# Peptides against a protein of PDB entry 7AE7: the designs that were tried, part 68

Target 1, 321 residues: chain A of PDB entry 7AE7
Amino acid sequence: KVYKDLREFLEVLEQEGQLIRVKEEVNPEPDIAAAGRAAANLGKNQPAVFFEKIKGYKYSVVTNVHGSWQNHALMLGLDKNTSTKDQFYELNRRWDKFPVPPNVVKREAAPCKENVIDKDINLFEILPLYRINEQDGGFYISKASVVTADPEYPDDFNKLNVGTYRIQVKDRDRVGIQALAMHDIAVQLEKAEAENKPLPIAITIGNNPLVTFMASTPVGYNQNEYEFVGALQDGVPMDIVKSDLYDHLYVPAGSEVVLEGHIIPRVRTVEGPFGEFPGSYSGARLQCEVKIDRITHRTNPIFENLYLGIPWTEIDYLMAL

## One batch from the design tools (peptide; made by RFdiffusion4, then SolubleMPNN)

Design b2_p14_6_s3 (from b2_p14_6, 8 letters changed)
Fold by OpenDDE base, seed 4:
Structure b2_p14_6_s3 (fold): chain B 321 residues (1-321), chain A 14 residues (1-14)
Amino acid sequence: as target 1 above (321 residues)
Amino acid sequence: APNLLPVPAPIKLP
């Protein structure tokens, strides 16, 4: 099985008994995190948790999508009871199919383009934002696949980076991003900042689960994560679409929400603290700031976000293979 | 010592 988007994956998770649907209205805090922890604490067969109604918000949240070996098997289009060993074997077998170039679809064929917001941007109207842990310094987007390019080689598709970075919401149309020196985005940002230029960015939320997996998997600077997604789809290309603002940025065609904007050059603002994957808070630091200039989104967009805390949680499954 | 994340009280999943 290959998934075009998050929705097709959630449908399979639900069919396989690996999704809990919460139909009653919940409080964004602490209920989402409490449910994420409860799901993680099951120790096996940990389901995704889909919140249909969140107090104060219009749209839904899903968490713990990658939060089990069963969900990981289903992501690979395998039987949910496939052993970790056999999942690893199959992942490696498919990895050798790299590169599998994506299909570029037309704008009108891309579900992520169903709705556009180009003025009066307010992230809180689109995303049911919450603190993942009580002591987080703000609301985090923790499961975004962030698309950037090399500003010196914008047309080199092999240098197009799709990565996962912690993103703190800073304002209605601004987010902080943690671009560490070990990340490919930091190399690209350094080049932009050397010239005092903005770095174009697309922050994509609610993707095909293999996009999220590959965005969380380190690859070489000259390797495109979308070409690995096609490999992990056993040679079936994924669908991408050109961003609205930038000719050189491509986003997953099926993304629930796409935040298009730029990293503001040479600006640093306070970000954090954030509860990190070891189960400890990182301190507050000066981090990059992104201005959001355009949003595209599916109708009734699903906010996919991580629950993380003391291991073992969803992020540990994303990094385990 | 790293500040440990508070573990939210698990809710009953439906």
Scores: peptide ipSAE 0.019, ipTM 0.608, DockQ to the pose 0.054
Fold by OpenDDE base, seed 5:
Structure b2_p14_6_s3 (fold): chain B 321 residues (1-321), chain A 14 residues (1-14)
Amino acid sequence: as target 1 above (321 residues)
Amino acid sequence: APNLLPVPAPIKLP
């Protein structure tokens, strides 16, 4: 099975008994994080948790989508009971199919383009934001696939980077992003900042689960994560669409939400703290700031966010590969 | 009643 979007994957998770649907209205805090922790404590069958109604918000949240070996098997389109060994074997077998170039679809064929917000941007109207951990310095978007290009080689598709970064919401139209020197985005940002230019960015939320997986998987600077997604789809290309603001940025056609904007050159603002692991907070640091200039989103967008809590967390499954 | 699974007691780290 290949998934076009998050919704097709959530349907399979629900059919396989790997998704809990919470239909009652919940408080954003502490209920979302508490339910994520409770799901992680279910042992081997850690389900995704889908919150249909969040108090004070219009849209839904899903957490723990990658939060088990069963969910990981299903992501690969395997039987949920496929052993970790056989999952690794199949992953490696498919990896050798790289590169599998994506299909560029027309704007009209891309579900992420169903709705547009180009003025009076307010992230709180689109994303049911909450503190993941009680001591977090704010609201985090922790499972975004962030698209950037090389400013020196913007038309080199092999240098198009799709990565996962810690993103703190700073204002209605601003986010802080942790771009560490070891990340490909930091190389691209350094080039933009040398010229005192903004770095174009698309922050994509609620993707095909293999996009999220590849965005969390280190690849070479001259390797495109979308071409690995096609490999991991056993040679089936994924669908991408051109961003609205930038000719050289492509986003997953099925993204629930796309935040298009720019990293402000040579600006650093306080970001954090964030609870990356139980009992350890990364300290507050001066980090890059993104201005959001445009949002595109599916109708009734689902906010996919990472569950963080007691190991094994969703991040442990994403990093264990 | 909301089927919130019981939050396990905080493990006191030594």
Scores: peptide ipSAE 0.007, ipTM 0.510, DockQ to the pose 0.023
Fold by OpenDDE base, seed 1:
Structure b2_p14_6_s3 (fold): chain B 321 residues (1-321), chain A 14 residues (1-14)
Amino acid sequence: as target 1 above (321 residues)
Amino acid sequence: APNLLPVPAPIKLP
């Protein structure tokens, strides 16, 4: 089984008994984090948790999507009871199919383009934002696949980077992003900042589960994560579409939400604290700031977000293979 | 000592 988007994967999770649907209205805090922790604490067969109604918000949240070996098996289109060993062997077998180039679809064929917001941008109107842990310094987007390119080689598709970064919401149209020196985005930002230019960025939320997996998996600077997604789909290309603002940035065609904007050159603002994957808080630090200039989204977009804390949680499963 | 994340009180999953 290959999935075009998050919705096709959530349907399979529900059919396989690996998704809990919460139909009653919940509070964004503490209920989402409390349910994420409760799901993680099951120790096996940990389900995704889908919240249909969130108090004060219009749209839904899903968490713990990658939060078990069963969900990983299903992501690979295997039987949910496939052993971790057999999942690893199948992953390696498919990895040898790299590169599998993606299909570039037309704007009109991309579900992420169903709706546009280009003025009066307010992230709180499109994303049901909450604190993942009680002592977080703000609201975090924790499962975004962030698309950037090399500003010296914008037409080199092999240098297109799709990564997962810690993103704090700072304002209605601004986010902080943690670009560490070891990340490919930091190399690209350094080149843009040397010329005092903005770095174009697309922050994509609610993707095909293999896109989220590959965005969390380190690859070479001259390797495209979308070409690995096609390999992990056993040679079936994934669908991508051009961003609206940038001809050189491609986003997953099925993304629930795409935040298009730029990293502001030579600006650093306070970000954090945040509860990290070891189950400890990192302190507040100066981080990059992104201005959001355009949003595209599916009708009734699903905010996919990570629950993380003391291991084992969803992030530990994302990093385990 | 590392500042450990608080464990939120688990809600009953339906």
Scores: peptide ipSAE 0.017, ipTM 0.583, DockQ to the pose 0.053
Fold by OpenDDE base, seed 2:
Structure b2_p14_6_s3 (fold): chain B 321 residues (1-321), chain A 14 residues (1-14)
Amino acid sequence: as target 1 above (321 residues)
Amino acid sequence: APNLLPVPAPIKLP
């Protein structure tokens, strides 16, 4: 099975008994993180947790989407009881199908374009933001697939990068982003900052689960993550759409939310701390700042966010692959 | 094969 979006995957997780739906109104803190910890305590078969109603917010949250080997098997369109060995065998077999170029769909065919916000931008109106860890210095977007291009080669599709980065909400229309020197985004940002130019960015939230998987998987600087998504779909192309602000940036057609903007050149602001691992926080650091200039989103957007707290969290599965 | 990122060992803060 191939998934076009997060919603098709959540439907399968629910059908397979790998999703808990919380229908009662919860407080964003501490209830989301507490329920995530409770789900992690269910052992090896950890379900996704879908919160339908969050107090003070309009929209839903889902966590722990990749948080088990069963969810990983289902992501690959395999039986949920497929052994880890057979999942790795199948992953490797499909990896050799690279490249599988994506389909570029029309704007009118892309669910991520259903709604537009181009003025009075407020991230708190579209995302049910909460602290993931008790000691976090703010609200984080921890499971975004961030799209950037090489500013020297903007039309080179092989240099289009889709990565996962730590993103702290700084204001209604601003986020901090952790671009480490080892990440492809840092190479692209260095080129933009050399010229004192903004780096165009699209921060995509709530994607096809293989997009999120590939955005967390390092590939070569001249390899496009979307072409690996098509390979991992056993040769079925994924659907992408042009961003609204930038002709050279393409986003997943099915994204729940797309934050379009720019990294402000040569600006660094305090970001963190964040609990990347249980009992360990990365200290506060000076990080890049993104201005959000436009939002597109699906009607009733689902905020997909990472569950963190106990060993064998969702990040441990994403990083152990 | 995808280069499996080693899960960074939890940095025990001292």
Scores: peptide ipSAE 0.029, ipTM 0.626, DockQ to the pose 0.029; fails the geometry check

Design b2_p14_6_s4 (from b2_p14_6, 5 letters changed)
Fold by OpenDDE base, seed 1:
Structure b2_p14_6_s4 (fold): chain B 321 residues (1-321), chain A 14 residues (1-14)
Amino acid sequence: as target 1 above (321 residues)
Amino acid sequence: APNELPVPPAIALP
């Protein structure tokens, strides 16, 4: 089984008994984090948790999408009871299929383009933002696949980077992003900042689960994560589309939300604290700031966000792979 | 710690 988007995967999770649907209106705090902690207490078969209604927000949240070995097996289109060992062997077998180039679809064929916001941008109107941990210094987008390119080689598709970074919401149209010197995005940002130029960025939320998986997997600077997604789909290409602002940035065609904008050159603002692990907060730091210039989104977009509860968390499963 | 939110490294394939 191959998934075009998050929705096709959530449907399979629900069919397999690996998704809990919360239909009652919840408060964004503390109910989302509390329900995530309760789901983690269900033992080895931790389901995704889908919140249909959130007080003060229009749209839904899903958490813990990758939060179990069963969910990982299903992501690979395997039986949910496939052993971790057999999942590993299948991942390795499929990895040897790299590169599998993506299909570039037209804008009109991309579900992520169903709606556009190009003025009066307010992230709180599109994303049901909440504190993941009680002591977090703000709201985090913790499961985004962030697309950037080499500003010296913008047309080199092999240098297109799709990564996962800590993103704090700073204002209605501003996010802080944690780009460390060891990340490919930091190499690209250094080149842009040397010339005092903005770095083009697309922050994609609610993707095909293999996109989210590959965005978390370190690859070579001259390797494209989308070509690994096609390999992990057993040789089936994924669908990508050009961003609206940038001809050189490609986003997953099925993304629930795409935040298009730029990293502001030579600006650093306070970001954090964030509870990366239960009982462990990373301190506040000066981090890069992104201006959001355009949003595209699916109708009734689903905010996929990371569940950070008591181990085993979604993060522990994604690390153990 | 690498400030990538570890979406923990997917299996470092060898």
Scores: peptide ipSAE 0.013, ipTM 0.569, DockQ to the pose 0.029; fails the geometry check
Fold by OpenDDE base, seed 3:
Structure b2_p14_6_s4 (fold): chain B 321 residues (1-321), chain A 14 residues (1-14)
Amino acid sequence: as target 1 above (321 residues)
Amino acid sequence: APNELPVPPAIALP
């Protein structure tokens, strides 16, 4: 099975008994994080948790989508009881199919373009934001696939980077982003900041599960994550669409939410703390700041966010592969 | 596992 979007994957998770629906209205805090911890305590067969109604918000949240070896097997379109060894064997076999170039679809064919917000941007109207950990310094978007390009080679598709970064919400139209020197985004940002130019960015939320997997998997600077997604789909190309603001940025056609904007050059603001692992908080640091200039989203967008709790957590599965 | 959980502040999954 190949998935076009998050919704097709959630349908399969539900059919396979790997998704729990919470139909009653919940408080954003502490209920979302508490339910994630409870799901992690179910042992090895940890389900995704889908919150249909969140107090004070219009839209839904899903967490723990990658939170088990069963969910990883289903992501690869395998039987949910496929052994970890056989999952690794199949992953490696498919990895050798790289590159599988994506299909560029028209704007009208991309579900992520169903709705547009280009004025009075407020992230709290589109995303049901909550604190993931009790001691977090704010609201985090922890499972975004962030699209950037090399500003010296904007038309080189092999240098288009799709990565996962820690993102703190700072204001209605602003986020802090942790761009560490080991990340490809930091190389691209350094080039933009040398010229005192903004770095174009698209922050994509609620993707095809293999996009999220590849965005969390380090690849070479001259290797495109979308071409690996096609390889991991056993040679089926994924669908991408041009961003609205930038001709050189492409986003997954099926994204639930796309935040388009720019990293403000040579600005650093306080970000954190955040509980990256149970009992460990990264301290507050000066980090980059993104201004959001446009949002596109699917109708009734699903906010996909990481579950962070006792190992094995969703982050442990994403980092162990 | 039940496909629906009631959300008390501590979801005791059985």
Scores: peptide ipSAE 0.007, ipTM 0.506, DockQ to the pose 0.023
Fold by OpenDDE base, seed 4:
Structure b2_p14_6_s4 (fold): chain B 321 residues (1-321), chain A 14 residues (1-14)
Amino acid sequence: as target 1 above (321 residues)
Amino acid sequence: APNELPVPPAIALP
């Protein structure tokens, strides 16, 4: 099975008994993190946790989407009981199908374009933000697939980067992004900042699970993550759509939320701390700042966010692959 | 900092 979006995947997770739906209103803190920990304690078959109602927010959160081998098998469109070995074999077999170019769909065919916010942007109205860890220096968007391009080669689709970065919410329309020198985004940002230019960015949230998987998988600077998604879909192209602000940025057509904006050149603001691993916080550092200029989103957008807790975490399953 | 979620390309099964 191939998934167009997060919703199709969540439906399968629910059908397969790999999703817990929390229908009661929860407090964003500490209940989301606590319920994620409780789900992690269910053993090796950890379900996704879908929070339908969050106090003070309009929309839902889902966590732990990739948080088990069963969820990973289902992501590959395999039987949930497929062995880790067979999942690995199938992943490798499909990897050899690279490149599988994506389909560019029309704007009117892209679910991520159902709603537009171009003024009075407030991230808190769209995303049910919460602290993942008690001592986090703020609210994090931890599972976004961030789209950037090489500003010297903006039309080179092979240099289009889809990565996962630590993103702290800084204001209603601003986020801090951790772009380290080891990331492709840092190379692209360096080029933009050399000329004191903004780097165009699209921060995509709630994607096809293989997009989230590939965004967190290191690939070569001249390799496009969407072409790997098509490979991992066993040769079925994924659907992408042009961003609203930038002709050279393409986002997953099915994204729940797309934050379009720019990295502000030569600006650094305090970001962190963040509890990346149990019992360890990364120090606060000066990091890049993104201005959000436009939001597109699906009706009733689902905020997919990473579950961080005691191992095995979602990141450990993502990291185990 | 795992800046990108290291989705490892494949489970390094220990």
Scores: peptide ipSAE 0.014, ipTM 0.570, DockQ to the pose 0.026; fails the geometry check
Fold by OpenDDE base, seed 2:
Structure b2_p14_6_s4 (fold): chain B 321 residues (1-321), chain A 14 residues (1-14)
Amino acid sequence: as target 1 above (321 residues)
Amino acid sequence: APNELPVPPAIALP
């Protein structure tokens, strides 16, 4: 099975008994993180946790989407009881199908374009933001697929990068992004900052689970993550759409939320701390700042965020792959 | 701190 979006995957997780639906109103803190920890304690078959109602917010949260080997098997469209060995075998077999170019769909056909916000941007109106870990220095967007291009070669589709970065919410329309020198985004940012130019960015949230998987998997600078998604879909292309602000940036057509903006050149602001691993926090550091200039989103957008806590967490599964 | 959530290389490319 191939998934067009997060919603099709969540439906399968629910059908397979790999999703817990929390129907009662929860407090964003501590209840989301506490329920995630409780789900992690259910043993080897950790379900996704879907929070329908969050106090003070309009929209839903889902966490722990990749948080088990069963969820990983289902992501590959396999039986949930497929052995880890057979999952790896199938993953490797499909990897050899690279490249599988994506389909570019029309704006009118892209669910991520159902709603637009271009004025009075407030991330708190769109995303049910909460502290993931008790000691976090703020609210994090931890499962975004971040789209950037090479500013020297903006039309080179092979240099279009889709990566997962730590993103701290700074203000209603500002986020901090951690861009380390070892990541493709840092190469692209260095080129933009050399000329004192903004780097165009699209921060996409709530994607097809293979997009999230590939955005978190290191690939070559001249390899497009969307072409690997098509390979991992056993040769079925994924659907992408042009961003609204930038002709050279393409986003997943099915994204729940797309934050379009720019990295402010040569600006660094305090980011962190964040609990990346159980019992370890990365210290506060000066990081890049993104201005959000436009939001597009699905009607009733689902905020997909990473579950962090005691092992085995979603990151531990993402890290054991 | 790795900026990308270190998704381990799920695929040990051979």
Scores: peptide ipSAE 0.017, ipTM 0.593, DockQ to the pose 0.026; fails the geometry check

Design b2_p14_7_s1 (from b2_p14_7, 8 letters changed)
Fold by OpenDDE base, seed 3:
Structure b2_p14_7_s1 (fold): chain B 321 residues (1-321), chain A 14 residues (1-14)
Amino acid sequence: as target 1 above (321 residues)
Amino acid sequence: PLLSPYELEALANR
């Protein structure tokens, strides 16, 4: 089984008994985080948790999508009871199929283009934002696949980077992003900032689960994550579409939400704290700031966000493979 | 309050 988008994966998770659907209205705090912790405590069979109704918001949240070995097996299109050993074997076998180039689809064929917001941008109208940890300094987007390119080689598709970064919501149309020196985005940002130019960015939310997996997996600077997604799909190309603002940025065609904008050159603002680990908060630091200039989204977009807490959490599973 | 696994299942079945 290959998934075009998050929705096809959530359907399979639900069919396999690996998704809990919460139909009652919940408070964004503390209920979402509490339910994520409860799901993690179900033992070996940790389901995704889908919240249909969130007080004060229009749209849904899903968490813990990658939160178990069963969910990882299903992500690979395997039987949910596939052993961890066999999952690793199959992942390694498929990894050797790299590169599998993606299909570039037309704008009209991309579900992420169903709706456009290009004025009066308000992230709170599109994303049901909540504090993940009790002591977090704000709202975080923790499971985005962030698309950037090398500003010196914008047409080199091999240098197109899709990464997962810590993103704090700062305002209606502003987010802070943690671009650490060890990340490929930091190299690209350094080049843009050397010329005092904005770095084009697309922050994609709610993707094909293998896109999220690859965005969380370090690869070479001259390797794009989409070609690995095709490999992990056992040689089936994934679908990408050109961003609306930038000819050189491509986003997953099935993304629930795409935030298009730019990293503001040489600007640093206070970001954090964030509870990366229980009892360990990374302190407040000066981080980069993104201006959101355009949003495209699917109708009734699903906000996929990471569950964090005590091991084994979703992040631990994503890092263990 | 932290939801127990039981409370989470109860919320899903409502």
Scores: peptide ipSAE 0.025, ipTM 0.603, DockQ to the pose 0.020
Fold by OpenDDE base, seed 1:
Structure b2_p14_7_s1 (fold): chain B 321 residues (1-321), chain A 14 residues (1-14)
Amino acid sequence: as target 1 above (321 residues)
Amino acid sequence: PLLSPYELEALANR
């Protein structure tokens, strides 16, 4: 089984008993985080939690999508009871298929392009934002696959980077992003900032689970994460589409939400704190600032966000493979 | 307050 998007995966999770659907209206806080913690307490078979209705918001949230070995097995299109050992063997077998180039689809064929917001941008209208931890300095987007390119080699597809970064909402149309020196995005930003130019960025939310997995997996600077997604799909290419603002940035065709914009050159603003682990807050830091210039989204977009609770957290599963 | 597994199941079944 290969998934085109998050929705196809959520359907399989639900069919396999690995998704809990909350149909009653919940409060963004504390109910989403509380329910995530409750799901973690269900034992080894931690389900995803899908919130259909959130008070004060129009759209849905899903958490804990990668939150169990069963979900990882299903992500790989395996039986949910596949052992961690056999999942690892299959992952390694498929990894050797790299590179599998993605299919570039037309704009009209990409579900992420169903709706456009190009003025009066307000992230709170499109994303049901909530605090993950009580002491968080704001709202975080924690499972975004962030697309950037080398500004010196924008046409080199092998230098296209898809990574996961800590993103704090700063304003209606601004987010802070943590670009650490060890990340490929930091190299790309340095090049842009040397010329005092904006770095083009696409922040993609609610993806094919293998995109999210690969965005969280370190690869070489000259390796494209989408080509690994195709490998992990056992040689089936994934579908990508050009961003609306930038010809050189490609986003997953099935993304629920795409935030297109730019990293403002030579600007740093306070970001954090964020509870990366239970009881540990990373301090406030000066981080990069992104201006959101355009949003594209699927109709009734699903906000996929990370569950951070008692170990094993979703991040522990994402890092364990 | 933390939702119990029971409370989570109750929310799912509503």
Scores: peptide ipSAE 0.023, ipTM 0.634, DockQ to the pose 0.020
Fold by OpenDDE base, seed 2:
Formats: structure tokens, sequence, C-alpha cells
Structure b2_p14_7_s1 (fold): chain B 321 residues (1-321), chain A 14 residues (1-14)
């Protein structure tokens, strides 16, 4: 089975008994993190947790989408009881199909374009934000697929980067992003900052689970993550659409939320601390700042966010993969 | 950070 979006995957997780639906209104803190810890304690078959109602917010949250080997098997369209060995064999077999170019769909065919916000941007109206860890210095978007291009070669599709980065919400329309020197985004940012230019960015939330998987998987600078998604879909192309602000940035057609904006050149602001691992906080550092200029989103967008807690966390599965 | 399919295979063969 191939999934067009997060919603098709969540439907399969629910059918397979790998999703818990919380129908009662919860507090964003501490209830989301507490329910995530409870799900992680269920042992090897850790389900996703879907929160339908969050006090003070309009929209839903889902966590722990990649939080088990069963969820990983289902992501690959395999039986949920497929062994880890057989999942790895299948991943390797499909990896050799690279490149599988994506389909570029029209704007009117892309679910991520159903709604537009281009003025009075407030991230808190679109995303049910909460502290993931008790000692976090703010609200984090921890499971976004971030799209950037090489500013010297913006039309080179092979240099289009889709990566996962630590993102702290700084204001209604601003986020901090951790761009480490070893990441492809840092190379692209260095080129933009050399000319004192903004770096175009699209922060995509709630994607096809293989997009999120590939955004968290290191690939070569001249390899496009979307072409690996098509390979991992056993040769079925994924659907992408142009961003609204930038002709050279393509986003997943099925994204729940797309934050379009720019990294402000040569600006650094305090970001963190963040609990990357249980009992381990990365210190506060000066990091890049993104201005959000436009939002597109599906009707009733689902905020997919990473569950962080005691191993095995979703990040441990995303790091063990 | 996700392991590459090759790194995963190396882990599965342990």
Amino acid sequence: as target 1 above (321 residues)
Amino acid sequence: PLLSPYELEALANR
C-alpha cells in the first residue's frame, strides 16, 4: 500500500490497532506528554496517539506516528508483524530503485492549498503548541520536513533539500531553526548569508510518513529526498506542488500545514534549551531565525509532533532507522 | 537521525 498523505496512514494505523484516539478534551500540558509516555510504556507495539480536542485550541495533535516497528512496517505497506530483518531487506531492495521522480501536481489538486493565511499570521491559531519536555525553553515543532534549495542553483532539483531540524516557536510569525554545519541547510544558508540575502524556506508539517522518514535520513547533497520517497514507495511517485511564494521550492501536496517564509540573513537569536533525550538538554545557543510570510493548510489541520520521552521513543525509532 | 538502509541491515544482522 502507498499513502498519499498523513490521513491515509492514520486510517491504516487505526484499522490495525496501532492508533489510540483520545476523544475527551485534554490540556496541552501535561496531558499530551503524559499520554505519550503511557503509550511508550505499552511495550513493543507502541501506538500513535491522536488527540481530537485540546483546550484552548481549534485543531488536533497526533504523536508517536513512527513510534514502533509495527508502525514502520505499515509505513512500508507491509504486514504489521513483518520482522525487522524483513523490513530492512525490503528497504534495501526499494532503495536501489532511486531515483523515482515525483509528480508535480497543480495547485488546485493539492490538499495543502485548501486554506491560505497571508496576513495577521499567528502560529498558535493553526498549531496546538505545547512543551514537549518540562524544562523546554519554549514550544517546539519537532517533526517538520523543511524544504530549502541551493541559492546558487535554485532550479537544480537534485540540490533541493528536505530535512528535519529542531524548530522553536519564537513569536506569532517567527521560529528559531537549528542549522548545524554538518546539515545541507547550513551549506545553503552560508551561500545566502555571504550575499546578505534571505534563504527561502518551507516548513511542512503532517506529511506522508515516508516523507518524514526521508527528511530524517541523511542523503547526499546532490540527492533529492522526494526521489527516495518514490523508491521507498516501490517505484510509485509521490505528489509534490510548488510553494506559493517560491517557484523553486516544492512541498508535499498532502501536507497538513505549510509554513512559507525566509531565514533572516546574519541574524542569530537565543534558542533552547530543548530536551533532545530523556534527562539530556542541549544548552541554549544562538540560532537562525525564520520569518513566516504565508501559511497554507488543509481544513482541520492535524499537528503531527514528535513524542520525546523514555526509550524507546519515536526519536529512538527514527534514530535506530 | 534515521539510519540508512545499509546501517539498519548491519544492526539487524547483529
Scores: peptide ipSAE 0.012, ipTM 0.487, DockQ to the pose 0.080; fails the geometry check
Fold by OpenDDE base, seed 5:
Structure b2_p14_7_s1 (fold): chain B 321 residues (1-321), chain A 14 residues (1-14)
Amino acid sequence: as target 1 above (321 residues)
Amino acid sequence: PLLSPYELEALANR
């Protein structure tokens, strides 16, 4: 099985008993995080958790989409009971199919283009934002596939980067992004900032699960993550579409939400803290700031966000003492 | 560094 988008994957997860649907209205805090923790406590078969109704918001949230070996097997289109060993062998077998170039689809064929917001941008109207951890310094978009290009080689598709970065919501139309020196985005940003130019960016949310997987998997600077997605789809190309603002940026055709904008050159603002690990917070520091200039989204967009596991309970602290 | 969602989930499962 190959998935075109998040929705097709969620359907399979639900069919396979790997998705819990919460139909009752929940509070963004603490209920989303609490339900995620409860799902993590279900043992080895941790389901995704889909929240249909969130108080104060119009749209849904899904968490823990990749949260188990069963979900990982299903992502690969394997039987959910496929052993971790066999999943690894299959992953490696498919990896050798790289590169598998994506299909560039027309704008009118891309579900991520169903709706456009180009004025009065408010991220809170599109994304049901919540604190993932109680002590987080704000709301995070923690499972986005962020698309950037090399500003020196904008037409070099091999230098198109799709990565996962820590993104804090800073305002209605602004986010902080953690671009560390070891990230490909930092190389691209350095080139843009040397010329005091904005770095074009597309922050994509709610993707084909293999896009999210590859965005979280380090590859070479001259390797395109979309070509690995095609390899992991056993040679089936994924569908991408040109961004609305930038000719050189391509986004997954099936993305639930696409935030198009730019990293503001030579601007740094306070970002964090964020609970990257249970019981551990990455401190607040100065980070890059993104201005969101345009949003495209599917009708009734699903906000896929990271589930961060159980913070150390008092019991876990008592056992560590 | 942001662990991959998968790595975070794998850590949460330990």
Scores: peptide ipSAE 0.012, ipTM 0.480, DockQ to the pose 0.104

